# Peptides against a protein of PDB entry 5IXI, part 25

Target 1, 141 residues: chain A of PDB entry 5IXI
Amino acid sequence: TPLLDASSLEYLFAQGQYDLVKCLAPIRDPKTEQDGHDIENECLGMAVLAISHYAMMKKMQLPELPKDISYKRYIPETLNKSIRQRNLLTRMRINNVFKDFLKEFNNKTICDSSVSTHDLKVKYLATLETLTKHYGAEIFE

## One batch from the design tools (peptide; made by RFdiffusion4, then SolubleMPNN)

Design b1_p12_2_s4 (from b1_p12_2 with E7K F10Y F12E)
Fold by OpenDDE base, seed 2:
Structure b1_p12_2_s4 (fold): chain B 141 residues (1-141), chain A 12 residues (1-12)
Amino acid sequence: as target 1 above (141 residues)
Amino acid sequence: SFSFPKKNLYEE
């Protein structure tokens, strides 16, 4: 993977978020049902990275963020639509687990470690490469 | 190095 300067990394991170959410960089097809769950978990993980990056840039802790913050604006629109069509109990569980995961990530990974916004951008783009069909080849080859 | 912990977001 080529080394990117700060400006290029910032641009690619922003563009990558846009492409993932708008499905311009479509996620790969699941091989099995479990693979589908893994893909969804990775997408929700991407939301955690994006939200954490936002909070760090604004010098805000998660309790200071709006209480209605969720994964909805940070995952592929197709996945968001899919989740909205699922059983109420399933949706509630996803929401609760995501909220708890985000809180845990903030406490144990962001606050209690030397993780920087640079690290989050790199992890986001690396995950995006493995998650999407063609985006990785375009950016990193 | 930074490693993102994997979680099953369908189970608590």
Scores: peptide ipSAE 0.061, ipTM 0.714, DockQ to the pose 0.408; fails the geometry check
Fold by OpenDDE base, seed 5:
Structure b1_p12_2_s4 (fold): chain B 141 residues (1-141), chain A 12 residues (1-12)
Amino acid sequence: as target 1 above (141 residues)
Amino acid sequence: SFSFPKKNLYEE
């Protein structure tokens, strides 16, 4: 992973979020059903990173975030459409697990460690590289 | 040093 100055990292992080959500950097094709679930989990994890970064930049704690905070604006639009097509129980499970994971991430990683916005951006871009077909190669090669 | 939690949002 190359070393980037603060301004470059901020730009790439913002661009990466936009490209992921708008599917300009499409996620890789799943090789199996489980691989598909892993990809979706990573996308939802990316949402956690993005939301946490937002909260830190706004100097807000998790309880101060809107009660209806969700992954929907932070994942690929194609994945969001796919999730909406699933049955109610599945969608409820995804919502509950996501909210629990967000709380866990905040407590165990953000609050109890030295994680900074810089660290979140690095993790986001590194994950983006593994998640997308070709976008990561353009950044890190 | 720190570690991010594992992401498995299909299992509770």
Scores: peptide ipSAE 0.049, ipTM 0.711, DockQ to the pose 0.335; fails the geometry check
Fold by OpenDDE base, seed 4:
Structure b1_p12_2_s4 (fold): chain B 141 residues (1-141), chain A 12 residues (1-12)
Amino acid sequence: as target 1 above (141 residues)
Amino acid sequence: SFSFPKKNLYEE
């Protein structure tokens, strides 16, 4: 795969987010229950990447983001619906763990390192390749 | 490259 220029990377990142959330690029079927958890974790991780990218582009720190910032707009709609079907305590736990993870990522990766928006886009697209059924292959093959 | 913290969202 040839090296993507900045404009191509920006386009693919934006389109990839849209396709993932709208399930136009559906996530792969889990092979096991644990694989399903891994897929969900990676999707939530991608939400962290997307939110962090957004914050960096807006020159905002996490405390400046809405207090109710959530993964809901940054994960596949099907996964969001699945999470909503879980019991209240489980959903609360997921929300808390996600927020803690986002905060940790911001502190350790964004604030205390030289990570750029470019790096986040690359990692997002690379992860997208591993998660989707065919979309990633269309991009990188 | 950079390190991406890993955390299982189904366990602490």
Scores: peptide ipSAE 0.056, ipTM 0.713, DockQ to the pose 0.383; fails the geometry check
Fold by OpenDDE base, seed 3:
Structure b1_p12_2_s4 (fold): chain B 141 residues (1-141), chain A 12 residues (1-12)
Amino acid sequence: as target 1 above (141 residues)
Amino acid sequence: SFSFPKKNLYEE
């Protein structure tokens, strides 16, 4: 990964979030059913990174975020539509597990480590590169 | 860098 100054990293992080959500950088095709689940988990993980970054920038504790905080605005629109079409119990489970995952990430990764907003941006962009078909090649290769 | 905790969101 090439060296990036703070301004460049901030720009790429913002654009990467937009490109993922708007499907301008489409996620890769699953190779198996389990691979599909892994891709969805990674997308939801991207939402955790984005939300955590936002909270850190605003100096807010994650429990202080709005109670209706969710992954919906932070994952690919295609995946969001897919999840919305699943049955109620499945959607409730995903929502609950996501909230638990967000809490766990905050406690075990953010609070219990020296992770900075810089680290989250780097992790986000690196994951974005692995998750999408062709995005990030010119940046990380 | 830091460790990213993995969690299967479809299993308990």
Scores: peptide ipSAE 0.060, ipTM 0.711, DockQ to the pose 0.388; fails the geometry check

Design b1_p12_3_s1 (from b1_p12_3, 4 letters changed)
Fold by OpenDDE base, seed 1:
Structure b1_p12_3_s1 (fold): chain B 141 residues (1-141), chain A 12 residues (1-12)
Amino acid sequence: as target 1 above (141 residues)
Amino acid sequence: SFEVPKKPIEDL
């Protein structure tokens, strides 16, 4: 458990999301092709965390979320641009897999395991530290 | 505790 009060955690979580999307906290350089794939999957995982947190805070079910609430606004802009350059079938598959993944996470992890928004913030920031080049070095030891 | 959701997506 990080030594952060609730207000600090809320601030850092919001700032972390912004920094990731705007590439102010750039994702780490891939060491291999597979590493690059893992990084992208982690980014999508971050989107799952962010969207799930949003839904919980708004007390909304996933089907009730606006259509603009998608991984596209919760991943690095560079990755979003990259995905948009991929062929239609690939993009369709990404969309479908992400939707299923988001649903599965909410059913199995949030609903069944009673994960709190606090837990999501901590996990998000901890993952952000490992995913980006130099973020959060002083937050988590 | 829980793991960060990670699922391989083809053609990423």
Scores: peptide ipSAE 0.063, ipTM 0.748, DockQ to the pose 0.598
Fold by OpenDDE base, seed 4:
Structure b1_p12_3_s1 (fold): chain B 141 residues (1-141), chain A 12 residues (1-12)
Amino acid sequence: as target 1 above (141 residues)
Amino acid sequence: SFEVPKKPIEDL
């Protein structure tokens, strides 16, 4: 694991979020249908990390977050567009799953294990390596 | 270390 100072980590975390959402660091091509599902799951995981980090930095509880703070803001725009094209039932399920997902992570991982914002940034960047085509090589080279 | 809990999206 590369050693990064606080300022470098903060920069990379911010840049990584931007690049993922804007598809400047495109997600890897799925090798199978199941791999495609795994990629979408990873993207939702990235959103959990990003939102949890945001909440911690703002010292806000999850119910206090603005309604527009959702996975939609923190996943690749291509995936967001794809999800919005799915039927209402599917979108409702995704919304509910993500909400439970985020709640469980905050209750069981952040609170119980005292995860810090530093830990979230590290996990985000590490996951970004496995999720994207080339960004990981750039960060960890 | 920690893991982000995930629910398979294929079940949605």
Scores: peptide ipSAE 0.062, ipTM 0.740, DockQ to the pose 0.637; fails the geometry check
Fold by OpenDDE base, seed 3:
Structure b1_p12_3_s1 (fold): chain B 141 residues (1-141), chain A 12 residues (1-12)
Amino acid sequence: as target 1 above (141 residues)
Amino acid sequence: SFEVPKKPIEDL
């Protein structure tokens, strides 16, 4: 785990979210078709972490979140574009599965396991390193 | 610790 003061961690977390969404830290190239699917699932997982952190920081419950707070805002723009091009039924399933996914994570991990915002930031940055091509290697080595 | 939430979404 990285040894960072609170201010540094907050900065890196904010910058990491920006870099992932704007593709400044591009996601790694898939090695296989299944790997590509795994990468997309990990991106959605990153959105779960980001939204959960947002809700916790704002002291909001999931049903209270603004409607525009969705995975679409927290995944790479390239993936967002790809998903938008998929058929309606596929997009509906993604929306529903993500909603249930987010709910389950918050119930079992955030609430039941007492995960903090600090834990979420560390996990986000650590995953960002493995998900992207070269990001953050100097921080977690 | 905990794992990054990861559930296979077949319709991706």
Scores: peptide ipSAE 0.060, ipTM 0.746, DockQ to the pose 0.581; fails the geometry check
Fold by OpenDDE base, seed 2:
Structure b1_p12_3_s1 (fold): chain B 141 residues (1-141), chain A 12 residues (1-12)
Amino acid sequence: as target 1 above (141 residues)
Amino acid sequence: SFEVPKKPIEDL
């Protein structure tokens, strides 16, 4: 598989985020109802990567992040709409689980493993390939 | 209920 230089990786990471959110790179079709739930969880994981990358680039701590920096900005619009339709308790659980996951990831993975923005971009794109239908084949084949 | 799996992210 090709080795991407820094500029190419930056471009692809930005484009990948846009494509995922705008559903230009649609998420894969669920095989079962449970698979659909797993896909949603994986999308939230993608948001963790994206927000962590943002925080690192801005040299900001998680509590310093603006309110508009949330999973809602970094998940497929279709999923965001679906979540908004769920009951209050479910939405509260999603918010809390995500917040805790984001905090834990930054404390235990980024800090303890010395993960760089480069690593986050690579992981994001690699996961994007598996999460979406056909995206990333040109990059990782 | 909704829980975010950490495995895909923790593979870093």
Scores: peptide ipSAE 0.039, ipTM 0.694, DockQ to the pose 0.088

Design b1_p12_3_s2 (from b1_p12_3, 5 letters changed)
Fold by OpenDDE base, seed 1:
Structure b1_p12_3_s2 (fold): chain B 141 residues (1-141), chain A 12 residues (1-12)
Amino acid sequence: as target 1 above (141 residues)
Amino acid sequence: SFTVPKKPIKDL
């Protein structure tokens, strides 16, 4: 549990989201093909965290979220471009898997475990540290 | 503490 006040945590969370999406905090280089898949899965996990946080802040249920709220807005732009170049079947699978991912997280973690927005921000930043090349060193020094 | 469910996507 980091020793960050609420204002600092809110700022870092917002900045971290921006840096991840804009690739200002670039994701780490994959060591293997499987590592590359793991990195992409972690990016999707980051999107789940970000969207869940958004929903909680807006006090909205998942079905009420605007259709434009998808993983596409919450993953690195480089990954988003890569996914858009994949075939239709793959993109459909990604969409379905992500929807199930988001639902499962909502049901099992957000609802059943009563996770707070604070917890989501901490988890997001902690994951961001492991996912990116340099970002985490400054936050958790 | 909590865990994010892992949903590995095959053939990304």
Scores: peptide ipSAE 0.041, ipTM 0.733, DockQ to the pose 0.679
Fold by OpenDDE base, seed 3:
Structure b1_p12_3_s2 (fold): chain B 141 residues (1-141), chain A 12 residues (1-12)
Amino acid sequence: as target 1 above (141 residues)
Amino acid sequence: SFTVPKKPIKDL
């Protein structure tokens, strides 16, 4: 992978978030049912990275985040629509699971100051490559 | 490098 300067990395990270949510970089097709669940877990992980980056850039703690900040804004629109179609109990459990994701990542990684915003951008783009159909070739060529 | 926490949502 080529080395990216700070300005290029910032641009690609912003564009990557937009492309993932708007499905301009569509997520890969699942090969099995388990693969489908893995893909959804990865999407939730992408939301954790994006929100954590947002919080760090704004110098905000997790409890200070606006209530409208949720995984719904940071996952592919197609997946968001799929989740909205699931029953109430499932949606409630997904909300709780994501809350636990974000809290655990914050407590074990962010609060320990072991990860910078730069690291989050790199991890986000690297995961985006594995998660989407063709976007990886565009980023890392 | 670091890992992002994973939890199974297949049981949801």
Scores: peptide ipSAE 0.041, ipTM 0.730, DockQ to the pose 0.645
Fold by OpenDDE base, seed 4:
Structure b1_p12_3_s2 (fold): chain B 141 residues (1-141), chain A 12 residues (1-12)
Amino acid sequence: as target 1 above (141 residues)
Amino acid sequence: SFTVPKKPIKDL
């Protein structure tokens, strides 16, 4: 992995978030049904990283976050549209799973391991490389 | 290093 200075990392993290959500860096095609589930899980993970980073930058605790801060803002728009078409119970389950996801990450990883915003950006970009078709490869060439 | 927790969406 190439060494990036702080300004470069900040730029790439911001650009990566934008490109993922706007599908300018499209997620890879699933090879199997299980792979499709794994991709959605990774997208939720990306949202956990992004929201955690946001909370840390704003010096806010999770309960203090605006209610409209959810995975919906931090996953690919195509996936968001797909989820919105699912039935109410499924959407409720996804919401609950994500909330538990975010809470667990906050309690066990951020608080217990003293993870920094720098660490979150690195993890985000590294995951972006595996999740997208070609965008991530550009970062680490 | 750290890992991001994963939730099985197939169980939703």
Scores: peptide ipSAE 0.041, ipTM 0.729, DockQ to the pose 0.637; fails the geometry check
Fold by OpenDDE base, seed 2:
Structure b1_p12_3_s2 (fold): chain B 141 residues (1-141), chain A 12 residues (1-12)
Amino acid sequence: as target 1 above (141 residues)
Amino acid sequence: SFTVPKKPIKDL
């Protein structure tokens, strides 16, 4: 497929975020318990990409981000509901892992490699295609 | 079950 222009990429990125969170592009069915964990980890990775993009667009550092900017608004609603039902220790672990992931991604990937918002959008959409049920296939076909 | 740690993506 031809390379998407900036405007098209911006649109698809915004739509992809919405579709993932609202489960309009549902995540793929796990094949095993471990696969289920991998899927959840990938969802958290998607949140890292989305939040990093947000921070970059707003010219904000991670500590400056509003409190409501968390993985909770950038992962599938079904997964968010599932996480809410897990025990306190598990929720604390997820929160800490995510914060560390986001911080390290910012320091080691965005800053060190000079990753652009364009790169984040491309990676987001590419990952979205593999994570969800037949979503994005027409875009990258 | 729980979510296992994920390392940052280096190859974007």
Scores: peptide ipSAE 0.038, ipTM 0.698, DockQ to the pose 0.081

Design b1_p12_3_s3 (from b1_p12_3, 4 letters changed)
Fold by OpenDDE base, seed 2:
Structure b1_p12_3_s3 (fold): chain B 141 residues (1-141), chain A 12 residues (1-12)
Amino acid sequence: as target 1 above (141 residues)
Amino acid sequence: SFEVPKKPIVDL
């Protein structure tokens, strides 16, 4: 397929985020327990991309982000509900690891490699296609 | 449980 223009990419990125969070583009079924963990990790990775994009668009550094900007609003609602039911230690680990992951990504990838919002959108949509059930096939066909 | 991948999926 031809390369998407900026306007189309912006639209698809916004729609893709909405579809992932609202489970309109449901995540793929796990083949094993380990695959299930990999899927969850990929979802958290998607949140890193989305939040980094948000921060970049708002010209904000990570410490300046509002409290409500967290993985919780950028992952599938089903996964968010699942995480809420996990024990305190697990939730603390997820929170801490995610924060470190987000920070590292922004330092090593965004800053050092000069990744643009365009790059983030492309990566997000490409990952979304593989993470979800048959989503984006027509876009990248 | 959550486990950080050796190479993050978001790696560009």
Scores: peptide ipSAE 0.040, ipTM 0.688, DockQ to the pose 0.069
Fold by OpenDDE base, seed 5:
Structure b1_p12_3_s3 (fold): chain B 141 residues (1-141), chain A 12 residues (1-12)
Amino acid sequence: as target 1 above (141 residues)
Amino acid sequence: SFEVPKKPIVDL
């Protein structure tokens, strides 16, 4: 992993989130339908990282988070629109599974493994490089 | 270390 000072890491993490959501760093093209599903699920995983980081920085527990904090803010806008086109039952299921997934990650990974906000930033940026077409090529080898 | 959260969510 690259060695970044705290200020640089904070900047890159914020910029990376913005670029992913605004599709300035477009996600890679799927090779198959299943690959497409994997990419979308990975995007939702990125949302878990981002929301967990937010909660930790604000020193809030998950139940204390504002209700408007959802994956919708932390995934590519194109994917968000795509999900909105799916039927109501599917969207409800996605919401429930995501919430359970977020809880599981915080309990099992963050709390039990003592993961820091620093670790979340590094993992987010590293995954962003592989998830998107060309992002991070100048930072990671 | 830890893995990036991955779970079949959208393919439900």
Scores: peptide ipSAE 0.071, ipTM 0.755, DockQ to the pose 0.577
Fold by OpenDDE base, seed 3:
Structure b1_p12_3_s3 (fold): chain B 141 residues (1-141), chain A 12 residues (1-12)
Amino acid sequence: as target 1 above (141 residues)
Amino acid sequence: SFEVPKKPIVDL
């Protein structure tokens, strides 16, 4: 894997987030129904990484985050549309579980393990390579 | 290092 300088990593991380959300880097096709669920959960995990990075960069605690900060803004638009079509109870439950999941990640991983913004960028981009069809091959080869 | 957070969030 090539070593990236700080400025390059910052640029690629920002671009990677944009590409994932805008589906310029489309997520891989599911091989099975279970694989489809795994892909969606992995996308939500990417949202956790992105939001956690945002909070750390802004030096904000999770309760201080604006109400409009949610997984909806940090997942592929196609997946967001799919989730919006699910029934109200399911959507409410997803919102609550995601909130708890984000909180748990920040407590156990960010705080307890002292994960840095650099670590989050690297993990995000590395996961983006495996989650999408063709993205990142030139970066992590 | 750490694992990418994964949870069956959509399986609700």
Scores: peptide ipSAE 0.071, ipTM 0.753, DockQ to the pose 0.570
Fold by OpenDDE base, seed 1:
Structure b1_p12_3_s3 (fold): chain B 141 residues (1-141), chain A 12 residues (1-12)
Amino acid sequence: as target 1 above (141 residues)
Amino acid sequence: SFEVPKKPIVDL
């Protein structure tokens, strides 16, 4: 558990999201092809955390979220470009699986386990540290 | 505590 006050945590969480999406905190290099898939799935997991946090902060249910709120805004731009180059069927599958996964997370984790926005921020930053090349080494020392 | 959501999504 990090020793961060609420203001620091909020700032770092916002900055971390920005750095991940803008690739200022670049994702780590894959060691294998499967590792590459794992990295991409972790990025999508980060999107689930970010969107869930957004919904909680706005006190909105998932169906109430704007249609433009999708993983596309919450993953590294490089990954987003890669996904856009995949065929229509694959992109449709990604969209559907992500939506279902987001619902599942919110039902089972957010609602049933009463996860707070604080918990989401901590988990996001902790995962960001492992997902990126250099980020967060001093935050969780 | 909870785990970060991880599903095989992008490799579909």
Scores: peptide ipSAE 0.068, ipTM 0.752, DockQ to the pose 0.579

Design b1_p12_3_s4 (from b1_p12_3, 5 letters changed)
Fold by OpenDDE base, seed 5:
Structure b1_p12_3_s4 (fold): chain B 141 residues (1-141), chain A 12 residues (1-12)
Amino acid sequence: as target 1 above (141 residues)
Amino acid sequence: SFEVPKKEIVDL
C-alpha cells in the first residue's frame, strides 16, 4: 500500500474518478475480445467502489441512495455510450446484475471485512493504474 | 486487503 496522507488520497481519488469518466485517463487497449469484456467488467467494479465510497461518506444505506446514483456516472463516457447501444434485454440484465453486484459487495465485503473509505480509495487508485494506459506510474510501483 | 468481486456483467 502506498504511503499517502489523507488529504493527498482524497485529492487523487477525486481526480482519478474525474479522469476515468472523462477519458482523460483512457482505459487500456484490449488485446482480445474477451480482454475487452474483462476491461468493461473492471470499469463496472470501479463504479461499485465509487458508489460504496459515496454511500459511506454520506452515511446512507443502499436503498436510500438517490435513483440517479448509477454506474452510468462512474464509468468512462465511451463505455456508457457503448452500453446504451446494446439491446434492451442486455441493458436490463446489466442494470440488474450491477445492482446485485453492488449489494453483494456492501453486504459481504464492506460490512463483513470492515472496509473503510480509506481502503476504498487505495483500491480504486490501484485498480485505476492497471486499467488505464499510463496513469499513476509515478505513484505506484 | 480485499478483492473486488469479478462479474461477467458485460457478457450478458
Scores: peptide ipSAE 0.071, ipTM 0.755, DockQ to the pose 0.622
Fold by OpenDDE base, seed 3:
Structure b1_p12_3_s4 (fold): chain B 141 residues (1-141), chain A 12 residues (1-12)
Amino acid sequence: as target 1 above (141 residues)
Amino acid sequence: SFEVPKKEIVDL
């Protein structure tokens, strides 16, 4: 785990979110079809971490989140475009399953396990390093 | 610690 002061960690977390969404830190190339699905699911997991962190920082419950807070804001733009091209039923299912996934994570991990915003930032950056091609190697080596 | 949340959402 990296040894960073609070200010550095906050900066890196914010920059990491931006880099992932804007594809400045591009996700790694899939080795197989299943690997591609795993990568996309990891991206959605990153959205769960980011939204959970947002809610915790704003001291608001999940039902209080603005309607525009969605995985669409927190995944790579390329993946967002891909999902938007899928059929209506698939997109509806993704939306519903993601909401349930986010709720379950907050209930079991955030609330029951007392995970802090610090923990979320560290986990986000660590996962970002493995999910993208070369990002963060200097931090986590 | 905890694991990164994973679910086969995109396979739906």
Scores: peptide ipSAE 0.102, ipTM 0.767, DockQ to the pose 0.555
Fold by OpenDDE base, seed 4:
Structure b1_p12_3_s4 (fold): chain B 141 residues (1-141), chain A 12 residues (1-12)
Amino acid sequence: as target 1 above (141 residues)
Amino acid sequence: SFEVPKKEIVDL
């Protein structure tokens, strides 16, 4: 793991979120159909990290978060558009599963293991390397 | 340490 000072880590985390959402750091090409599903699930995992970080920074509980704070804001725009094109039942299921996932992560991982915002930033950037085509080389080279 | 959150969500 590269050693970064607090300011550098904060910058990279913010830039990484922006690049992922705006597809400036495009997600890697799927090798198989299952790989495509894994990539999408990983993107949703990134949203869990980002939202958890946001909640911690704002000192807000999950139910207190604005309703527009969802995975839709923290995944690649291309994936967001794809999900919005899926049928209502599928979108409802994704929404519900994501909410449960986010809640579980906060209850078990953040609260029980005392994960810090620093830890979330590091994990986010490390995951970004595996998820995107070239961002990992830029960060860890 | 902890693992990145991953679930079979998009397999829907």
Scores: peptide ipSAE 0.113, ipTM 0.783, DockQ to the pose 0.568
Fold by OpenDDE base, seed 1:
Structure b1_p12_3_s4 (fold): chain B 141 residues (1-141), chain A 12 residues (1-12)
Amino acid sequence: as target 1 above (141 residues)
Amino acid sequence: SFEVPKKEIVDL
């Protein structure tokens, strides 16, 4: 558990999202092809956390979210560009699997386990630290 | 504490 007050955590969470998407906190270099796959999946997982947090803060259900609220807005821009260049079937699969992932996370983790927005922030920042090259070294010990 | 489910979302 990080030694951060609520205001600091809120700030770091917002900044972390921005840094990840804008590649100011660049994702780590893959060591293998599978590692690259894992990194991309982790990025999509980060999108699940971010969107879930957004929905909770807005007190909105997933079906009520605007269509522009998708993983595309919550992953590194470099990854987003890469995904856009993949074939249609792959993109369709990503879209469908992500939707299922988001719904499953909401149902099983948020709703059933009563995960708070605070928990999501902590998990997001912790994952961000492992996902990026040099981020969060002094936040978590 | 919780763990984010790991899914093979990206098809490479």
Scores: peptide ipSAE 0.074, ipTM 0.756, DockQ to the pose 0.616

